# Peptides against a protein of PDB entry 7BDX: the designs that were tried, part 281

Target 1, 212 residues: chain A of PDB entry 7BDX
Amino acid sequence: EMGAAACTLLWGVSSSEEVVKAILGGDKALKFFSITGQTMESFVKSLDGDVQELDSDESQFVFALAGIVTNVAAIACGREFLVNSSRVLLDTILQLLGDLKPGQCTKLKVLMLMSLYNVSINLKGLKYISESPGFIPLLWWLLSDPDAEVCLHVLRLVQSVVLEPEVFSKSASEFRSSLPLQRILAMSKSRNPRLQTAAQELLEDLRTLEHN

## One batch from the design tools (peptide; made by RFdiffusion4, then SolubleMPNN)

Design b2_p26_5_s3 (from b2_p26_5, 10 letters changed)
Fold by OpenDDE base, seed 2:
Structure b2_p26_5_s3 (fold): chain B 212 residues (1-212), chain C 212 residues (1-212), chain A 26 residues (1-26)
Amino acid sequence: as target 1 above (212 residues)
Amino acid sequence: as target 1 above (212 residues)
Amino acid sequence: SELEKKNKELIEENRKKVAEIGAEVR
C-alpha cells in the first residue's frame, strides 16, 4: 500500500519537466530505473491468464512506474538518460509487450508503448528500439491486439521508424514484408477516428517510400 | 526495495516548493499522509531495543517519509494541509517521539522534530502541537537525549512556543515549572556551538518573559 | 521541421492520456 501510494505521487509530479530533471539529476535515478524493470517483469510473470486486478496495489504500482518512465521519456534529457543509462529497462518493456497476450493488461501496454514512442524521438533511442531482436515480429504481435488504443500506439511507433531514413533504409525490406499491411488497412476503416487517421497516415507514408 | 527507491526519489524532489504544491493539489495526498503515519508507527514498533538497521530498506523508507513530511511542512500550504487534513499524522509523530528511547533512531527523531518545528510556524499548528496531551513531558523526555542534534531541534521547538504569546501565556506556568532548566543550562555550556547558541537564546527568552 | 512539430503534438497528447490514466487509478 505505502509503496504504491508513494509511487503514484511520484508519477503525478513527474508530469512536470522540472521534476523529471530533478529525478535524473540525483544519484539515485540509476538504481530506481534498474529495479523498475524487474518490478514490472515480476508483475507480468505473476499474472494468471487474462485476469487483471487493475485495482490491486501491485497493479497501481506498476502503472505508476510505467507512467513515470513515459513522463521521463517525454523530455530530451529523459530520453538521453534512458538510452544511455537504462537500456535494460527498454529491453524489459519490449519483452513485456511480447509476453502479454492480446487484450491482456491494455492500460499497461498503452503506457509502455507511449514510453517507447517517446524514446523513439531520440535517434539513438529509435535505433536501439528498432534494432532490438524481434522488434518487427513484436509489432506484428501487438497489431493483432483487439484494443484500438493499443493498436493506435503501435501504429505511432511504426510511423516513428518509417519517418526516419537512417533507420528505415536499413530494414525497409523487412518492414515492408513483415508488417501486417492487411491489418493496418483494416484499421484505416475503423470506426475509431484516431485509429483510422493513424492507420491512413502510415499507409500513405509507406506508399510514398515505396515509390522513392 | 522498489517502494523505498520510489519514496526516496519523492523525498528528493519534495525539496522543491512547486513539487510540494503538486503533491498537495492532487486527490491522493490525503491517502498518502494517512498511511504515512501507520507506516512510521509500524517501523518504530518493530524496533528491537537499541538496534538501528539504518541501512535497511525499511529504515530508508521511513526516513524518506519523515523527510517528505518535513519538506511539506516547510511551506505555508503544506503546513495548512497538515494542520487541517492530517492531524492524525502529527499525533503519530508526537507519539513516536515519546516511544523512542534516548539515543534511539537519532536521525529519525531529528527529521520528526524538524517537521514539528516547521508545522509550529503555523499558529494553528503551534496551538495543535502545544495543546497535545503530554507535550510538555515529551519535551522533558526529548531534552534528556544524549544526541546534540536531537536536543538542538527540541530547543528550537520550545523556542517556537515561548516566542508566541497566544500559546505561551496559556501554559507559561506549566512550561516554566516543567522545563528541565538545569539541562538547558548544561546545553548552554556545550562544546557544540549550535546547541550552545540555541540553549543560550532560549534561556534569554525565558528570563525576558519572567520579567514581563 | 514538420516531424518535430508532429512529435511535440503527440508527446503532448500522450502526456494528457497518461494523466487521464493516472486519474482513473485509485
Scores: peptide ipSAE 0.290, ipTM 0.862, DockQ to the pose 0.247
Fold by OpenDDE base, seed 5:
Structure b2_p26_5_s3 (fold): chain B 212 residues (1-212), chain C 212 residues (1-212), chain A 26 residues (1-26)
Amino acid sequence: as target 1 above (212 residues)
Amino acid sequence: as target 1 above (212 residues)
Amino acid sequence: SELEKKNKELIEENRKKVAEIGAEVR
């Protein structure tokens, strides 16, 4: 309980850039983000057995951790820190996104995907994520999620790859062949305007790159 | 482990007034400080059995909690919050200072005494602390501590009472009779210059008030 | 660049969403 309360407060204040800089300027940041990955992994592994109520202290703790990572990645020095010093955490987030079934832990997936998107704004981060083993299969898995918000954040992550020529050129053939284009096309017809727009923009970007 | 890491980061960033305001502006502050008191109490109660290594995750967690309380009390709105909304926590800190033996958990005592001192800067806080049952016996107990830093912070707390006529006038006879004046006099001869000065100033203040 | 502007907008949208999710956590 106390850990979840402390993490929740830390999450709330991490919305400030100055607070993120203070977290990263401390000698405890590396340890914190190392244990963060382990804690998130332990939680996801526990889901297969106990019907963990989403309102549990453990769930709140993990949500707060994912929120903190997202807020850290929202600033340039935070992205640099994660990509240079906490790659294991990025690997863990990618792994956990693969381990979670479609429709499972939607809020956590959204937070993790937002963190990856924020990291992808850094070219080093984008390279690291997109070069991760199984990244494209993971996108296919995540785009099968029934949650429109999960799908939206996946589409944004794909768009980050597509909009970066240095990354997309290396994987363009694999992306074109392995992306669930039919699912993305279906999303472009969604009633959710955010999902619709993101899917349409991505399809336009992909078509533009096919003609070049 | 993760809870201690999160609390340690929260402690570090709580040195900022803006962060303290953000903590207090959230709807989670009341719950956090309620659980803080319970957690600190549970830790102190556990000390009688297990040789808890001072370097344990639990010790670090409790130190961070005490540090957060101290930093909150360092600002005016934080003192107002503690005195109005978290009196149970103040009662807990006073109780725990009484439960700990001389020489036991020195660092925790220092942090708790610093928090009480910070609260005592607020007249409402000073009244609340000084009117606490057993406050003067507690001062006598704490001034028997072999640690000069503990004694220093106790002397500062006593000085806060002495320097406030509205509080001191009500208890002046009890303070004069029940304070360990011989111990304070011995501290005025200490090799520790901070302790020496604080003891000397307090003795001068007490003498000045005896002549008025 | 237009990309940098879009990224800043999406970061800010994400920041708001993170705060909303945080407020919903009881």
Scores: peptide ipSAE 0.292, ipTM 0.863, DockQ to the pose 0.281
Fold by OpenDDE base, seed 1:
Structure b2_p26_5_s3 (fold): chain B 212 residues (1-212), chain C 212 residues (1-212), chain A 26 residues (1-26)
Amino acid sequence: as target 1 above (212 residues)
Amino acid sequence: as target 1 above (212 residues)
Amino acid sequence: SELEKKNKELIEENRKKVAEIGAEVR
């Protein structure tokens, strides 16, 4: 209870850039983000047996941790910190996104995907994520989610890769052959206007890059 | 571990007035400070049996909580919040200061005394603390501590009472009769210059008020 | 660049969504 309450307050105040700078300017940031990855991994591993009530203190704690990581990645120095000093946490987030089933822990997946998107704004971060083993298969898995918000954030992450020539030119053939284009086309016909627009834009970007 | 790390980061960032305002402006502050009192009380109650290593995660967590309360009380809106909305926490801090033996948990006592001193800068806070049952006996107990830093912060709290006519005029006879004046006089001869000065100033203030 | 503008807009949208999720998580 107390740990979850403290972490939730830390999440709330981390919406400020000045607070993120204060977190990162301290000597305790490295330890905190190291333990963060371990805690998130432990939580996801515990989901296989007990119907962990999503309203549990443990769930709230992990949501707050994912929220903090997202808020840190929202600023330039936070992205630099994560990519330079906390790569293990990025590896953990990618792993957990693969371990969670479609429809499982939707809100947590959205927060983790938002954190990866924010990291992908840094070219070094984008390279690190996109060069991760199993990244393309992971996108295929995540695009099978029944949740429109999960799919939206996956499409945004894919668009970050497609819009960066230094990354996409190296893997363009693998992306084109391994993306579930029929699923993305189905999303472009969604009743959700945000998902519809994101899928349509990505299909247009992919077509434009096919002719160059 | 993770809870202690999160709470320690929250403590570090709470040194900013803007962060304290953000903590208090949220809907979660009341719950956080309610659980804070309970957590601190649970920790102090656990000390009677096991030599809790002062370096335990639990100890670090409680230190961080006491640090947060101190930082909140350092600003005007934080003092108002504690006195208006978290009186139970103030009651708990007073109780825990009574339950801890002389020389026990010195650093925690210092943080708690600093929080009470900061609250005492608010006239409503000073009235609330000084009118608490057993306040004068508690000062006598705390002034028996062998630690110079504990005694220094007790003397500062006593000075806050003595310097406020609206409070001291009502209780002046009880303060004069129940304060350990010989202990304060011994502190005015301490080799610790901060303790020496604080004890000397308090003795001078008490003498000046005896003639008015 | 247009990309930088889009990224800033999406970061801000994400920041709002993070705050909304934080308000819903009890």
Scores: peptide ipSAE 0.288, ipTM 0.861, DockQ to the pose 0.263; fails the geometry check
Fold by OpenDDE base, seed 4:
Structure b2_p26_5_s3 (fold): chain B 212 residues (1-212), chain C 212 residues (1-212), chain A 26 residues (1-26)
Amino acid sequence: as target 1 above (212 residues)
Amino acid sequence: as target 1 above (212 residues)
Amino acid sequence: SELEKKNKELIEENRKKVAEIGAEVR
């Protein structure tokens, strides 16, 4: 209970750039983000057995952690910190996104995907994420999610890769062969305008790159 | 571990007035401070049996909580919040200061005393604290602490009472009869300059009020 | 750049969404 409450407050205040800078300027940041990954991993591993109530203190704690990571990654120095000093956390987030079933822990997936997107704004972060083992299969897995918000954030992450020539040139063939283009096309016809737009833009970007 | 880390970061960033305002502006503040008191109480109650290592995660967590309360009380809106909405927490802090033995949990005592001092800057807070059952006996108990920093913060709290005529006039006779004036006089001769000064000032304030 | 502008807009959109999710987590 108390840990979840403290972490929830920390999440709320981490929406401020100055708070993120204060978190990162302290000597506790490295340890905190290391334990963050472990805690998130432990939570996701516990889901395979007992239906942990999504409203549990543990769930709230993990959501807050994912929210903090997202807020940290929202600013330049936070991205730099994560990419340079918290790569294990990024690996953990990628792993957990793979371990979670479609429709499982949707809010957590959204937060984790948002964090990865924010990290992907840093070229080093984008490289690190996109060069991760099984990254493209992971995108395919995540695009199977029935949740439109999950899919939206996956599409945005894919777009971050596609829009970066240095990254996309290395994986363009694998992206074209392994991305579920039919699913993305279906998403471009979604009634969800955000999903529709993101899918449309990505399809346009992909088509433009086919002609080059 | 994770809870202590999160709470420690929250403590660090709560040194900012804007962060305190953000904490208090949220819907989670009341619950957080309610659980804070319970957590601190549980910790102190656990000390009566096993020598819990002062460097434990639990100890760090409680220290961070006490630090957060102190930082909240450092600003006007935080004092107002504590005095109006978290009186149970103030009662808990007063109780725990009584339950802790001289020399026991010195750092926690210092933080709790600092929080009470900060609250005492609010007239309503000062009234609430000073009118608490056993307040003067508690001051006597705390002034028996061998730690100079504990004693310093007790003296400051006493000074807050003495400097407020509306509060002191009600308890002046009890203060004069129940305060360990000999101990305060001994503290005015301390080699610790902060303790020396605080004791000297308090003795001067008390003497000035004897002539009125 | 147009990309930088888009990224800033999406970060801000995400920031709002993070706050919304945080408000929903009771």
Scores: peptide ipSAE 0.293, ipTM 0.864, DockQ to the pose 0.281

Design b2_p26_5_s4 (from b2_p26_5, 10 letters changed)
Fold by OpenDDE base, seed 3:
Structure b2_p26_5_s4 (fold): chain B 212 residues (1-212), chain C 212 residues (1-212), chain A 26 residues (1-26)
Amino acid sequence: as target 1 above (212 residues)
Amino acid sequence: as target 1 above (212 residues)
Amino acid sequence: SELEEKNKKIIEENKKKVEEIGAEFS
């Protein structure tokens, strides 16, 4: 309980850029983000087991951790830190996004996808994430989620890849061959206006790339 | 482990006034400080038991909690919050300072005494602490500690009482009858210049009160 | 750049969503 409460407060205050800088300016940041990945991994692994009721505190703790990572990645120096010093955490987030089934831990997926999107704002971060093994299949796995928010954040991450020629060129063949076009087209007709817009923009960006 | 790491980061960033305001501006502050007291109490109670090796993480966690309370109490709005909404935590800190033996958990005592001193900067906080049952005996118990830092922070807390007529008048008889004058005189000759100064100042303040 | 402005907008939308998710656990 106390750990979850402390982590939740840290999450709340980490919305400030100055707090993120203070977190990263300390000698304890590396250890914290290392343990963060391990804790999130242990939680996700516990979900597949016959392990009973997700302790509301354990869920809250993992949410707060994912929120902190997202807030850190929202800041330029935070993205640089994650890409330079916490690659294992990024790999863990990618792994966990693959391990979670469609509809499973939807809100956690949203936070993790937001963190990856925020990291993808850095070209170095985008390169790192996109070069991860199974990245393209992972995007399509995540896009199979019935949740509109999950799909929205996946589409945004896909768009970050598509809009960066240096990244897209490396995976263009795999991307084109596996693109769930019918699913993206269905999303472009969604009643969710955010999802609809993101799907339409991505389809326009893809059409622009096909003419080049 | 993860809880201690998160709490340690929260401690580090809580040195900022803006972070303290952000912590207190949330709906989760009350719960956090309630659990803080319980966690610290459980830790101190575990020390008196045959319970083995203080998990280095548990110690670190309690240190971080005490550090957060100290940093919150360093700010005017934080003192007001503690005095208005977290009196149980203040009572717990006073209790734990009494339960700890001389030389036991010295660094934790220092942090707790710092928090009480910070609270005592508010007249309302000073009144609340000084009106706590056994407060004067507790000061002398704490002043029996062989540690110079513990004694320094006790002397500062005593000085806050002595310098406030509204507070000192309520306990003046008990204070005068139980004052460990020989011990304070010995501290005024300490090789520790901070302790020496604090003891000298307190002796001067006490002499000024005897002439009135 | 247009991309930077888009990214800033998305970051701010994401911050709000993070806060909303956080409020559901309180």
Scores: peptide ipSAE 0.369, ipTM 0.848, DockQ to the pose 0.263
Fold by OpenDDE base, seed 4:
Structure b2_p26_5_s4 (fold): chain B 212 residues (1-212), chain C 212 residues (1-212), chain A 26 residues (1-26)
Amino acid sequence: as target 1 above (212 residues)
Amino acid sequence: as target 1 above (212 residues)
Amino acid sequence: SELEEKNKKIIEENKKKVEEIGAEFS
């Protein structure tokens, strides 16, 4: 109870850039983000295959942690910190996104994907996550989610890869061979306007790359 | 572990007025401070009579909570919130200060006394805490502490009472009859300059009141 | 750049969504 409450308040205030700087300027940031990864991992490992998100203190705590990571990654110095000093946390987030089933822990996946997208704004971060083993299969696994919001954030992450020639060139062969084009085309016809737009933009970016 | 880490970060960032406003502007502040009191109480109740402060996650968590309360009370809106909406927490802090033995949980006592001093800047807060049952005996109990820092913060709280005529007039008889004058005089000769100054100032304030 | 502006917009949209998710657990 108390831990979840404290972490939830920390999440709320971490929306401020100055609060993120204060979190990172302290000597406890490294330890906090290390334990964050462990806590998130423990939670996901405790989930049975068919268990959905529970409205519990533990769930709330994990959501707050994922929210904090997302808010930290929204700031330039936060991205720099995560990419340079908390790579294990990024590895954990990638792993957990793979461990979660389609439709399972939807909101947590959204937060984790948002955090990864924010990290991907940093070229070093994008390089790091995109060079992670199984990254491309993971994107397609996540894109199989029935949730439009999950899919939206996956498409944005895919777009971050596609829009960075240095990153895309390394994975272009695997990307082209495994691209779920029909799924992305279906998303471009979604009634969800955000998903529709993201899928259309990605398709345009991909078409531009095919002509070059 | 994770709860203590999150709460410690929240403590650190709560030194900012804007963060305090953000904490209080949310819908979770009431619940947080309610649980804060319960958590602090549970910790103190778990301490055996001769147990000192443990360097533990639980201790760290309680310290962080006390630090957050102190930082919140340092801000005008935070004082207003505590005095109007979290009186149970103030009652808890007063109770816990009574339950702790001299020399026991010294740093926690310091934080709790700091929080009460900060609250005492608000006239409503000072009225509330000073009208609490056993408040004057509690001050003298706390002033028996061998720790100079504990005693310093007690003297400051005593001074807050003495400097407010509306509050002091209600308790003046009990205060005069129970005042540990010899102890305060001894503190005015302390080698600790902060304690020495606080004791001297209080003695001057008391002398001024005797002549009026 | 156009990419920087796009990223800025997405960050801002994501911030709002993070707040919305946070409010659902309140």
Scores: peptide ipSAE 0.367, ipTM 0.848, DockQ to the pose 0.247
Fold by OpenDDE base, seed 5:
Structure b2_p26_5_s4 (fold): chain B 212 residues (1-212), chain C 212 residues (1-212), chain A 26 residues (1-26)
Amino acid sequence: as target 1 above (212 residues)
Amino acid sequence: as target 1 above (212 residues)
Amino acid sequence: SELEEKNKKIIEENKKKVEEIGAEFS
């Protein structure tokens, strides 16, 4: 209980850039993010089926951790820190996103995907994530999620790859061959305007790449 | 482990006034400080003898909690919050300071005494603390500590009472009758210049009150 | 760049969503 309460307060204050800088300027950041990955992994491994008591102290704790990572990655120095000093955490997030079934732990997936997107704003981060084994299959696995918010954040991450020629060129063959085009086309007709727009933009970006 | 790491980061960033305001501006502050008191109490009750593994996760966690309370109390709005909304925590800190033997948990005592001193800067806080049952005997109990830093912070808290006529007048009879004058005189001869100065200042303040 | 402005916008949208999720656990 106390750990979850402390972590929740840390999450709330980590929305400030100055707080993120203070967290990273301390000698304890490395240990914190290392244990973060382990804690998130332990939680996901303990999940029995689709029943997640979101109101549990453990859930609250893991959500707070994912929120902190997201807020850290929202800042340029935070992205640099994660990509240089906490790659194991990024690997863990990618792994956990693969381990979770479609429709399972939706809110946690959203936070983790937001953190990865924020990291992807840094070219080093995008390179690191996109070069991870099974990254492209993972994107399509995640895009099968029934949750529109999960799909939105996946499409944004796909777009980050597509908009970066240096990254896209390395994966272009696999990307084109495995692209769930019908799924993306279905999303472009979604009632969710955010998902609809993201799917339309991605389709436009993909068409632009076919004509070049 | 993760709870201690998160709490340690929260402690580090709580040195900022803006972070303290953010902590208190959230709806979770009340719960956090309630559980803080319970956690600190549980830790002190679990202490077997004088052997405290200061390197334990539990010790680190409790130190971080005490540090957070101290940093919150360093800010005017934090003092107001503690005195109005978290009196149980103040009662707990006073109780724990009484439960600990001289020489036991020195660093924790220092943090707790610092928090009480910070609260005592607010007249409402000073009134609340000084009107607590057994407060004067507690001061003398704590002043028997072999640690110079503990004694320093006790002397500062005593001085806060002495320098406030409204508070001192209520306790003046008990205070004068039980004052460990020989102990304070011995501290005024300490090799520790901080302790020496604090003891000398208190003796001067007491002499001034005898002549008025 | 247009991409930088898009990224800034998405970061800000994500911040709001993080805050909303955080408020649900309160």
Scores: peptide ipSAE 0.365, ipTM 0.847, DockQ to the pose 0.263
Fold by OpenDDE base, seed 1:
Structure b2_p26_5_s4 (fold): chain B 212 residues (1-212), chain C 212 residues (1-212), chain A 26 residues (1-26)
Amino acid sequence: as target 1 above (212 residues)
Amino acid sequence: as target 1 above (212 residues)
Amino acid sequence: SELEEKNKKIIEENKKKVEEIGAEFS
């Protein structure tokens, strides 16, 4: 209980850029983000057995951790910190996104995908995550999720890759050969206007790249 | 481990007034400070048996909690919050200061005494803590500590009472009858210059009150 | 750039969604 409450308060205050700078300017940030990855991994591994009540203190704690990582990645110095000093945490987030089944832990997936998108705003971050083993297959696995919000954040991450020629050219062959075009076309017809727009924009970006 | 790390980061960032305002402006502050009191009480109750290594994760967590309370009490809106909305936490801090033996948990005592001193800057806070049952005997119990830093913070809290006529006049008879004058005189001769000065100032304040 | 402005808008939208998710667990 107390740990979850403290972490939840830290999450709330981490919405401020000044607070993120204070977290990163201290000597304790490295240890905190190292333990964060381990804690998130332990939680996801525990889900295979008991229907862990999503309202548990453990779930609240892990959501707060994912929220903190997202808020840190929302600012330039936070992205730099994660990519330079906490690569193991990025590897863990990618792993956990692969281990979770479609429809499982939707809100946690959304936070993790937001954190990866925020990291992708940094060219060094985008290079790092896109060069991770199985990254392209992972995007397609995540795009099979029935949740519209999960799919929206996957499409945004795909767009970050497509809009960066230096990154896209390295994986363009794998990307084109495995692209779930019918799935993206179905999303472009979604009743969810955010998902619809993101899928349409990505289809336009892909068409532009085929003509160049 | 993770809870202690999160709480330690929250402690570090709570040194900022803006962060304290963010903690208190949220809907989660009341729950956090309620659990804080319970956690601190549980820790102190566990000390009677095993030599809890002061370097334990539990000790670190409780120190961070006491540090957060101290930082909250360092600002006007934080004092107002504690006195208006978290009186149970103030009662717990007073209780725990009574339960700890002389020389036991010195650093925790210092943080708790700092929090009470910060609360005492608010007249409503000083009234509340000074009207607590056994407050004057508790001050003398704490002044028996062999640690100079504990004694320094006790003397500062005593001075806050002595310098407030509206508070001091209510307890002046009990205060004068139980005053450990020889102990304070011994502290005024300490090799610790901070303790020496605080004891001298208190002796001067007491002499001024006897002549009025 | 147009991309920077798009990224800025998405960051701000994501911040609001993070706050919304945080409020659901309060």
Scores: peptide ipSAE 0.366, ipTM 0.846, DockQ to the pose 0.246

